# Peptides against a protein of PDB entry 1LOE: the designs that were tried, part 39

Target 1, 181 residues: chain A of PDB entry 1LOE
Amino acid sequence: TETTSFSITKFGPDQQNLIFQGDGYTTKERLTLTKAVRNTVGRALYSSPIHIWDSKTGNVANFVTSFTFVIDAPNSYNVADGFTFFIAPVDTKPQTGGGYLGVFNSKDYDKTSQTVAVEFDTFYNTAWDPSNGDRHIGIDVNSIKSINTKSWKLQNGKEANVVIAFNAATNVLTVSLTYPN
Target 2, 181 residues: chain A of PDB entry 1LOE as posed
Amino acid sequence: TETTSFSITKFGPDQQNLIFQGDGYTTKERLTLTKAVRNTVGRALYSSPIHIWDSKTGNVANFVTSFTFVIDAPNSYNVADGFTFFIAPVDTKPQTGGGYLGVFNSKDYDKTSQTVAVEFDTFYNTAWDPSNGDRHIGIDVNSIKSINTKSWALQNGKEANVVIAFNAATNVLTVSLTYPN

## One batch from the design tools (peptide; made by RFdiffusion4, then SolubleMPNN)

Design b2_p28_4_s1 (from b2_p28_4 with W2F S7T K14N S15K Y16K S26D)
Fold by OpenDDE base, seed 2:
Structure b2_p28_4_s1 (fold): chain B 181 residues (1-181), chain A 28 residues (1-28)
Amino acid sequence: as target 1 above (181 residues)
Amino acid sequence: SFSFSSTLTGTGDNKKRIGFSATTSDAL
């Protein structure tokens, strides 16, 4: 096994360990994924590929990821579309925007996507989102339609602390989000 | 403060990248 660890606490414009895609960029030591305009997709990838599983043994990696994010939308009453953490093929490029969060292209399960995501979804898409219409955290496997969701109350402009952990032995993905004071 | 950290323990010939994505739409 191999253990890979990294920590980025300051984001620079020439951040060498990040691959910026779409509208993603850095300003004032912050990673900014979207412009305050309509119809944008922004992504940032950690530059080093990560060993996920072994085709010969079937062993799957464990991981823990922690990050802080801020959604600062001009209109707090109608915030679209969301923020997403994802694991995708090495050569991944921005996918469908809007409600597909730049990560997926369909609500139908598609194993060729090879993408797992944790969405922090701020906009209700009637075709696939939980029927209660709540902003939510979702776990997405090869589809924008989450396999599991939990309601989440957005605090616009506030920093959210997130921890995502995967236990390969149990095949359980755990997500926590807090807004610390 | 903003941060992004990860610890991954694994191996294998199948590699992925991790990252973040965000979108806006006409709802803005």
Scores: peptide ipSAE 0.587, ipTM 0.886, DockQ to the pose 0.629
Fold by OpenDDE base, seed 4:
Structure b2_p28_4_s1 (fold): chain B 181 residues (1-181), chain A 28 residues (1-28)
Amino acid sequence: as target 1 above (181 residues)
Amino acid sequence: SFSFSSTLTGTGDNKKRIGFSATTSDAL
């Protein structure tokens, strides 16, 4: 086994270890993915690919990812569409926008997507989102339709601390979100 | 403060990239 880690604690305008896509960009201390306007898609990828599994042994890597994010909407009652952490093919490009969060293209399972995501979904899409209409955290595997969801109360403009961990031995992905302030 | 960190423990020939995405739509 091998351990690979990285940490970005300060974002700058010359952030060479990020690949920006769509409307994503950096300013001092911030990575901004979307504009507060209609129909935007913004993404940022860590530039170095990660080795996630071995085709010969079938072993899958364990990982822990930590980050903070802020959703700052003009009106907390009208927030679309969401924020997503994802693991995707090396050559990944922005996918369908809106409710597909720029990461997926279908609610149907598509193994060719080769994408796993944790969504922080702020907008209810009746076709695939939980019927209660709650903003939610979702775990997405090759589909925008989450394999599991949990209601999440957005604190508009506040920093959320997130930890995502995958245990390969148990095949369990855990997500923790807190608003420390 | 804002941060982004990740630790991967394992080896493999299959590579992926980690990233973030966000979208807005006409629902705004």
Scores: peptide ipSAE 0.566, ipTM 0.878, DockQ to the pose 0.638
Fold by OpenDDE base, seed 1:
Structure b2_p28_4_s1 (fold): chain B 181 residues (1-181), chain A 28 residues (1-28)
Amino acid sequence: as target 1 above (181 residues)
Amino acid sequence: SFSFSSTLTGTGDNKKRIGFSATTSDAL
């Protein structure tokens, strides 16, 4: 086994280890994925591919990912559509916008997507989101329709700390979100 | 402060990329 790690603690205008897609860009201090305007899709990929599993042995890598994000919407009562962490094919491009979060194209399971995501969904889409209408964290596998969700109270404009861990031995994905400040 | 870190333990011939995505729509 081998351990591969990276850490970005400061974002700059010349961030060579990120691949920017759509409306994603960096300022002197942060990565910005969307503008506070309608109908945008912004993505940023870590430039180096990760070795996620071995075809010969079937072994899957363990991973832990941590990040900080801020959603700062001009109107806290109407925030769309959400923020997503994802793992996708190396040649991935922005997918359907809006409620599909730029990561998926269907609410039906599509194995050809080969994409796993953790969504921080701020907008209720009647067709696939939990019926209670809550903003939520969701685990998505090859579909925008989450296999599991948990209600999440958005704190507009505040920094959220997220940790996502996958244990290959148990096949369990764990997500935690806190607002420390 | 803002950060993005990842640690992967294990190797394999199947490669993926990790990243972030966000969208807005006419709901704004």
Scores: peptide ipSAE 0.576, ipTM 0.884, DockQ to the pose 0.632
Fold by OpenDDE base, seed 5:
Structure b2_p28_4_s1 (fold): chain B 181 residues (1-181), chain A 28 residues (1-28)
Amino acid sequence: as target 1 above (181 residues)
Amino acid sequence: SFSFSSTLTGTGDNKKRIGFSATTSDAL
């Protein structure tokens, strides 16, 4: 096995190791995925592909990803649609917007998507979200309909610290979110 | 402060990219 590691602590105006898609861009040393306008999709990919699975041996990679994000909505009572970390095919492009978070196109399982995501979902979509209507963290596999969710209290305008870890031996994906400030 | 870090341990012919996405729409 091999270990690949990177760390970006400041996002520059000419960030060569990121691929910006849609409305994604950098400003003031931060990555901004959406503008404060309606009907936008913004994405940013780490430019180097990762070796996630070996078809010959069946081995799956372990990983740990950490990041900070902020959702700062002008109306804290109406926040749409959410923020997503994802792992997708190398040539991935923005997908359906709105409640599909720019990552998926269906609530039905679609193996051709080849996409796994952790959603931080701020908007209740009746067709697929947990019936309690809570904002939530979700684990999505080839579908916007999460295989598992947990309620999450959005702190509007505050920095959230996130750690996402996958243990291949146990096949467990772990997500932690804290608001330290 | 804002950061994005990742460490992956593995090999394979099945390559992926990691990233972030966000969307906005007309809030109900």
Scores: peptide ipSAE 0.593, ipTM 0.892, DockQ to the pose 0.614

Design b2_p28_4_s2 (from b2_p28_4 with W2I S7T T11S K14N S15K Y16K S26D)
Fold by OpenDDE base, seed 1:
Structure b2_p28_4_s2 (fold): chain B 181 residues (1-181), chain A 28 residues (1-28)
Amino acid sequence: as target 1 above (181 residues)
Amino acid sequence: SISFSSTLTGSGDNKKRIGFSATTSDAL
């Protein structure tokens, strides 16, 4: 087995352990995925691939990921489209923008995507999002249509603390989000 | 903006990358 641990609290202008895609960049020692402009996709990948599972033994990796994020929209009542944590093939590239969050291309299950994501979805897409229209946290497996969701109240401009943990033994993914300030 | 930390323990022949994504659209 291999253990990979890292912590990035301040991002440099030439952050070598990140792969920037689309409009993702660093400024003022922070990672910024998008600006408050229309029709953008920004992504950042940790550069080192992770050994996620063994095809022979069936063993799957455990992980705990912690991060903070800020959504600062000009209009707190009209925020699109969302923020996503994901695990994808090593050669992953930005996917469909807008409501697909730059991670998926379909609401139909697509095994070839090989992508798992935790979305923090700020915009209601009638075709696949929960019918109550709430902003929500979603667990996405090979589809933008979440297998599980929970309502989430965005606090515009505030720092959210997130912890995502996967226990391979129990096959349980846990997501927590708090606004401590 | 983001801060990012992670610990992963795994093995095997199947590799992935982890990352973050965000999008904007005409809804802005």
Scores: peptide ipSAE 0.589, ipTM 0.889, DockQ to the pose 0.610
Fold by OpenDDE base, seed 5:
Structure b2_p28_4_s2 (fold): chain B 181 residues (1-181), chain A 28 residues (1-28)
Amino acid sequence: as target 1 above (181 residues)
Amino acid sequence: SISFSSTLTGSGDNKKRIGFSATTSDAL
């Protein structure tokens, strides 16, 4: 196997406090989720909770976030396992590693997870990933098995600009990824 | 560039945190 590092070079909001989990840490230049070591999980959470859904009032809120990430792999053909943006309960802890991306524990729908994720999946897991075997972006709801995916061509070592938006009126999550030039 | 969307279900809790995660393994 080859070792791969995942990092975020730009993220917001500015001056947000972070909760680091696993191998996650930050420097002046970037947030690093994993070093180039095997069998590791790295996570970082914004300390301030958000209120997307309010069960008491029925209110829902929009949000838009953007960030830039970089994947650095010694061999572009062999990259595992992936990077994930997620929204989870405030007391969330690292979950199953490897193909579960540190965010989920099952390919079966589990409402107790209460977690939504956008995965940038670099490794094909036969049990749940799209059958074409392509690297892909996926939208995950309470399961590592995505409800929707798009094929994605990884550019090793290059910055990817991501925008994720949630429209509360339509309950739609939108994901965009761009490699500038 | 890539852009796509989906309707969310089963995530409506009162408070959430946003985070990032990444993993490595012996899969390759």
Scores: peptide ipSAE 0.561, ipTM 0.884, DockQ to the pose 0.298; fails the geometry check
Fold by OpenDDE base, seed 4:
Structure b2_p28_4_s2 (fold): chain B 181 residues (1-181), chain A 28 residues (1-28)
Amino acid sequence: as target 1 above (181 residues)
Amino acid sequence: SISFSSTLTGSGDNKKRIGFSATTSDAL
């Protein structure tokens, strides 16, 4: 059993423990994933692969991930497409943009994706998103179509605190989001 | 912008990477 822990509270221009993809970059000690323009995909990966499960024993890792994020859109009523935390194959590259959040390529379950994500989805895609049209948090397993969702009120420009925890024993993933006052 | 921390306790030969992604589209 191995425990991997890391914390990045500010980002430098030469952040060696991150792999930047697409439009992802650091500036002013912040990680920025997208530009405020249309049709961008930005990603950042922690450079060190994580031992996620053991093929011999079947044991799956437990994890707790905490992060903050800010979505700052020029128009709070027209925000696309979202922000995503994901766990993916080590050689993962940006996937389909837009509503696929740069992480998936299909609304159909595709086990070959080998990707789990927690989406903070700001744009309603009628083909797969909850029919109420709400911005939402979603848990995605090998598909952009979430296995579970919860409505989420975006506070544009405000820092959200997120905790994502997975308990392997119970096979339960929990997500918490708060906007500190 | 993002701040990021993670703790993972696991083992095994199957490895993944953790990351963040964001997109914009013509909806903007």
Scores: peptide ipSAE 0.593, ipTM 0.892, DockQ to the pose 0.620
Fold by OpenDDE base, seed 2:
Structure b2_p28_4_s2 (fold): chain B 181 residues (1-181), chain A 28 residues (1-28)
Amino acid sequence: as target 1 above (181 residues)
Amino acid sequence: SISFSSTLTGSGDNKKRIGFSATTSDAL
């Protein structure tokens, strides 16, 4: 058993503990995944692989992750497509863009994806998103079609505080998001 | 922009990486 703990509050231009993919980069001590232009995908991975699952026993790692993020779009009424936290194979590369959030390729369950994600989805995709059309938080397991969702009101340009916790004993993933005043 | 802190405790032969992703599309 091993424990990996880290905290990154300032991002340097040569942030060696991150793997940048697509349009992801650091500037002015900030991690930026996309620009406010069309058809972009940006990702950043923590460089150290994590022992997450034991194939013999089926035991899964516990984790607690906290982070802040800002979505700042020029048109607050037409924000696409979203932001995602994910856990994926060590050799993961950007997947389908747009509504697939650069993490998945299908709305159908595909175990070969080996990817779990928490999406902060800002754009309604008729084919898989909740029918009410709300921006939402979703838990995604091997599919862009969330196994569970909750409506979320985006505050454009505001810093969101997020906590994601997974309890392996109960197999429960918990997500919280707040906009502090 | 993002700030990030995490603690993971686990074991086993299956390794993963954690990360963040974001996309834009022609809906902008």
Scores: peptide ipSAE 0.581, ipTM 0.890, DockQ to the pose 0.610

Design b2_p28_4_s3 (from b2_p28_4 with S1M W2I T11S K14N S15Q Y16K S26D)
Fold by OpenDDE base, seed 4:
Structure b2_p28_4_s3 (fold): chain B 181 residues (1-181), chain A 28 residues (1-28)
Amino acid sequence: as target 1 above (181 residues)
Amino acid sequence: MISFSSSLTGSGDNQKRIGFSATTSDAL
């Protein structure tokens, strides 16, 4: 059994334990993934790989990830496209932008993606998003089309607290989001 | 803005990276 743990609450300009991709960068001790312009993709990876499962035993790791994020858009009624937590191959690069959130390339299940994500999706894509058009949290497995979703009310400019936990014994991924008051 | 922590307990020879992503695009 191996435990990998890390915590980053403030970010420096030379944050060596992060791999910045696309428009991701740090400024004023904050990690910023997107520029305040259209058509951007920004990502940041924790530099150290994690061990997810054992090919011999099939055992899968448990994990708990907690983070805060802020989506700050000039117009809360026109926010695209979203924020995503993901677990991907070590050599992962930015994928398709826009509604694919820089993490996936298809709404069709593709096991070769080897990517699991939790999306905080602010923009309705008719081809794969829940038909009610709500902003939502989604669990994505090898596809941008979520295997499960829940409506989420974006509080523009406010800090959201998120906890994502995976229980290997039950094979259940849990996501919680709160806006502290 | 993001801050985060993570803890993973397990074992194995299959490695992944944790990350965050965000995108912007033109509105319809």
Scores: peptide ipSAE 0.581, ipTM 0.893, DockQ to the pose 0.587
Fold by OpenDDE base, seed 2:
Structure b2_p28_4_s3 (fold): chain B 181 residues (1-181), chain A 28 residues (1-28)
Amino acid sequence: as target 1 above (181 residues)
Amino acid sequence: MISFSSSLTGSGDNQKRIGFSATTSDAL
């Protein structure tokens, strides 16, 4: 097996270990996925493939990711559509925008997507989001319709600290988000 | 606008890519 690890704390104008897709780019040492305009999709992939699955045994490796993100919208009451961490096939391209977060194309389970995501969803889509209408964190497996969700209070313009860990032995994905004081 | 920084680790013998995505829509 192979072990892959990386850390990016600031982003340069020529960040060669990232693959930028759609409107994603770096500026002022930050990775920016979208601007505060309508109908955009921005993605960034770590350029080196991650080895996390054993094709012979079917075993999945443990992984941990930690990151910070900022959502800064001009109108804190009308923030769309969300931010997503995902693991996808190496040749993944931007998918449906808007409420599909640029990662999925259906609310129905589609194993052919081979994509797992953790969404930080800021906009309520009545067709698949939790009925309470809350902004939420969701775990998405081959579908934009989350298999599990938890309400999340967005703090517009504030830096969120996130940790996502997968335990292969228990098959549990853990997500934590905090806004430090 | 959505910005971030990150640190990740993993292992195995089959390949995937890790990424981040964000979208906006007519709701803005």
Scores: peptide ipSAE 0.576, ipTM 0.891, DockQ to the pose 0.415
Fold by OpenDDE base, seed 5:
Structure b2_p28_4_s3 (fold): chain B 181 residues (1-181), chain A 28 residues (1-28)
Amino acid sequence: as target 1 above (181 residues)
Amino acid sequence: MISFSSSLTGSGDNQKRIGFSATTSDAL
């Protein structure tokens, strides 16, 4: 059993433990995933791979991840497309943009994706998002179509605190989001 | 302040990476 742990409170210009993809970069000691322009995909991966499960024993890893994020859109009434935490193959590259959040390529279940994500979805895609049209948090398994969602009210420009925890024994993924200020 | 902390405890022959992603589209 191995434990991979890290904590980054300030992001430097030469952040060796991150792999930047697409438009992801650091500025003013912050990680920025997208530019304030249309049709961008930005990602950042932690450089060290993690052990998820053992094919021999069937054991699955536990994890706890905490982070803060800010969505600051010029037009708070038309915000697209969202922010995503994900776990993907070690050689993962940016996937389809827009409503696919740079993480998936299909609304249909695709086991070859081998990707689990927690989406903070700010834009309603009628083809797969909850029919009420609300901004939402979603749990995605090998598909952009979430297996579970919960309505979420975006506070544009405000810092959100997130905790994501997975308990392998109970097979429960817990997501919490708060706006402390 | 933006922070990113993670702790993963596991083992096995199946490795992954964790990360963040964000997208924009013509809706902006």
Scores: peptide ipSAE 0.582, ipTM 0.896, DockQ to the pose 0.625
Fold by OpenDDE base, seed 3:
Structure b2_p28_4_s3 (fold): chain B 181 residues (1-181), chain A 28 residues (1-28)
Amino acid sequence: as target 1 above (181 residues)
Amino acid sequence: MISFSSSLTGSGDNQKRIGFSATTSDAL
């Protein structure tokens, strides 16, 4: 059993513990995943691999992750496509197709993707998103089609505080999002 | 303030990476 803990409050230009993919980069001590332009994908991975699952025992790691994020879209009425936290194989690569949030490539369940994500989805995709059309938080397991969703009201340009926790004993993933005053 | 903090306690032979992703499309 090992414990991996880290905290990054300021991002440097040569951040050694991050792997940048696509359009992801750091500027002004901030991690920036995309610019306000069309058809982009940006990702940043923590460079150190983590041990999530034991194939022999079936045991799964516990984790708690907290972060802040800002979506600052030029048009608050038309925001695409979203922000995503994910856990994926070490050789994971950014995926195209905006609606797939840079993480998945199909709405069909594919266990070979070995990817779990928490999406903060700002754009309605008819083929897989909740039919009410609301912006939403979703839990994605090996598919862009979430196994569970909850409506979420984006506050454009505001910092959201997120906590994601997984309890292996109960097999429960919890997500909280707040906009502090 | 933008922050990224994580604590993971576990073991296993299955290694993964955690990360963040964002996308834009023609909707912009």
Scores: peptide ipSAE 0.573, ipTM 0.890, DockQ to the pose 0.616

Design b2_p28_4_s4 (from b2_p28_4, 8 letters changed)
Fold by OpenDDE base, seed 4:
Structure b2_p28_4_s4 (fold): chain B 181 residues (1-181), chain A 28 residues (1-28)
Amino acid sequence: as target 1 above (181 residues)
Amino acid sequence: MISFSSELTGAGDNKKRIGFSATTSDAL
């Protein structure tokens, strides 16, 4: 059995186990993906690749991830575009910005993307987001158009706790988000 | 804080990287 685990509590200025992309960087022991300015993309990858699938056996990895994040927008009524956790090819680079969250390039299913994401989407994009216009959590598979979504109320500037778990046997991905404070 | 744990039965020949992303746009 191949296992991978890591934990990062504080983020240093020379965080060697992260690959920073776009505007991503560390400051004050925090990983900061974007600044409160327009048209930015920031990403950070864990440097070590994760074993996801075994072609010989067909086995798929189970995984669980837990993280905290803060979206701190200058105006709580005007927040764009969102934050994502994603799993992508090892050579992944920032993709389309804005509503594509720097992770995808299309609302159409594209198997060549080989990317799965959990989005915490703060901005309504008419072309693919849930019609109710709610900020939402979405599960994205090879497309920015989520296969499933759930409304989520952003608490601007507050720390959210997230747990994402994938059960390979059931092919079910679960997401939980709480604001502990 | 970030934590991650994965388990794969077998050697695993298909590898991915995990990451985080965020974007802003003109809507900001």
Scores: peptide ipSAE 0.689, ipTM 0.938, DockQ to the pose 0.932
Fold by OpenDDE base, seed 5:
Structure b2_p28_4_s4 (fold): chain B 181 residues (1-181), chain A 28 residues (1-28)
Amino acid sequence: as target 1 above (181 residues)
Amino acid sequence: MISFSSELTGAGDNKKRIGFSATTSDAL
């Protein structure tokens, strides 16, 4: 491994067609989001749209999804920048790279983004990340500056199982990550 | 195991897609 790579090795629960953006691509075994080079953005979207929020009718839907990711870095102390799970408008395109993770363009709240993300952030950006400098999981709403974070210890080369659940009744998003033994 | 949650005030409305994104940069 010459540089850090980010991959999704398992999807769930439904099989869906993918829309690839940037450097994202798939093989029989995994979805690779970035090439092993600097200054790249890679994305993949489920082709089927979802209706979580409806401002006209007030209808709201729950969702639960799971996936498994792997980070492979040649140096565990130098890993940039991270990856995200996100929910965005159907016509979403890659956004700013680097610390913005290809999903956002600013640390300022931007309602027009209409984007929610769960970031798995491996690189400390002084301008918006938690001051302790820890790698972390963040919940982002219309900004790269997380509304909430949790410290996370990266296990280089190991599969991490993630579950993300949204409760429409409470408007609460829950994130769980496990490194199984 | 890590688990935490937040209320999604301002998340928006209408039809959405779910996806994954990752980046590398000069810091790498």
Scores: peptide ipSAE 0.533, ipTM 0.872, DockQ to the pose 0.308
Fold by OpenDDE base, seed 2:
Structure b2_p28_4_s4 (fold): chain B 181 residues (1-181), chain A 28 residues (1-28)
Amino acid sequence: as target 1 above (181 residues)
Amino acid sequence: MISFSSELTGAGDNKKRIGFSATTSDAL
């Protein structure tokens, strides 16, 4: 089947400086992570580091972020592999293996990964994805195997609005997705 | 609308970067 492209829309020049990895690039209003080419990974990182969890001081900070993404799949029945929002060490590098979404490299929990991700997973990987086979949103901590998932119906070519919030007092991450009419 | 939450046990510490990632594969 034909491949899928993933983009973040409304990504203007007033955005923070980006570190591009793999196939990731920007136009004046869009961050394109992958083109419709097989076996690729594209990433973009905000260059400015954040310090949500400070082990030295014990301080923890709240954050809220929002973005809009679009998946353009020539074949809506077969869409691989997915899109991910992630928080990782500053020296993070793209990872291989499509099912790992460019962020992880194992389904085994690895504390040293120090990586949190919100996956928008379009492809069922039997080894770690929810057994119902649904496309899903997942919250990932140090593993591609999500600690929690929610079924999600992909609307091909439509903008999805996402809000991700972290409550430092409770250590809870909240994910919201809507397809506005 | 989809909304759900989870506690980030083991999320880690130190300086981080926020990013976006996507992959394609030969599965298609």
Scores: peptide ipSAE 0.552, ipTM 0.885, DockQ to the pose 0.302; fails the geometry check
Fold by OpenDDE base, seed 3:
Structure b2_p28_4_s4 (fold): chain B 181 residues (1-181), chain A 28 residues (1-28)
Amino acid sequence: as target 1 above (181 residues)
Amino acid sequence: MISFSSELTGAGDNKKRIGFSATTSDAL
């Protein structure tokens, strides 16, 4: 297995270890994925690939990712569509359709996607989201339809601290979100 | 604080990239 470790506290205009897709860019030392306009998708990938699982040996890598994100919508009562952490094939491309969060393209399970995501979903899509209509955190495996969800109260404009950890021994992905301020 | 865990399956064994994504749409 391979371990990739990185920490970026300030983002530069020529950040060489990031691949920007769609409307993603850096400004004022911050990573910005979308502008306050309609129908956009923005992504940023860490440039170095990671090797999570080896089918021949069965070895699986552990990982822990921590980050801070801010959703600052002009209208806190009408926020679409969300923010997503994902692990995808190296040639992954941004996907259209806001409800798919720029990562998936179907509610049907597609093993060829080879994509796992943690969504912070701010908009209710009746076709696949939890029926209670709550904003939620979801774990997505090869589908925008989450395998597990938990209700989440968005604090618009506030910094959310997130920790996502994968334990290879237990095959468990853990998500933690806090608003410390 | 919000925390939860789930089993991770079906990720495949090809090399992957970690990324962040966000989208906007007309929610009206």
Scores: peptide ipSAE 0.539, ipTM 0.883, DockQ to the pose 0.320

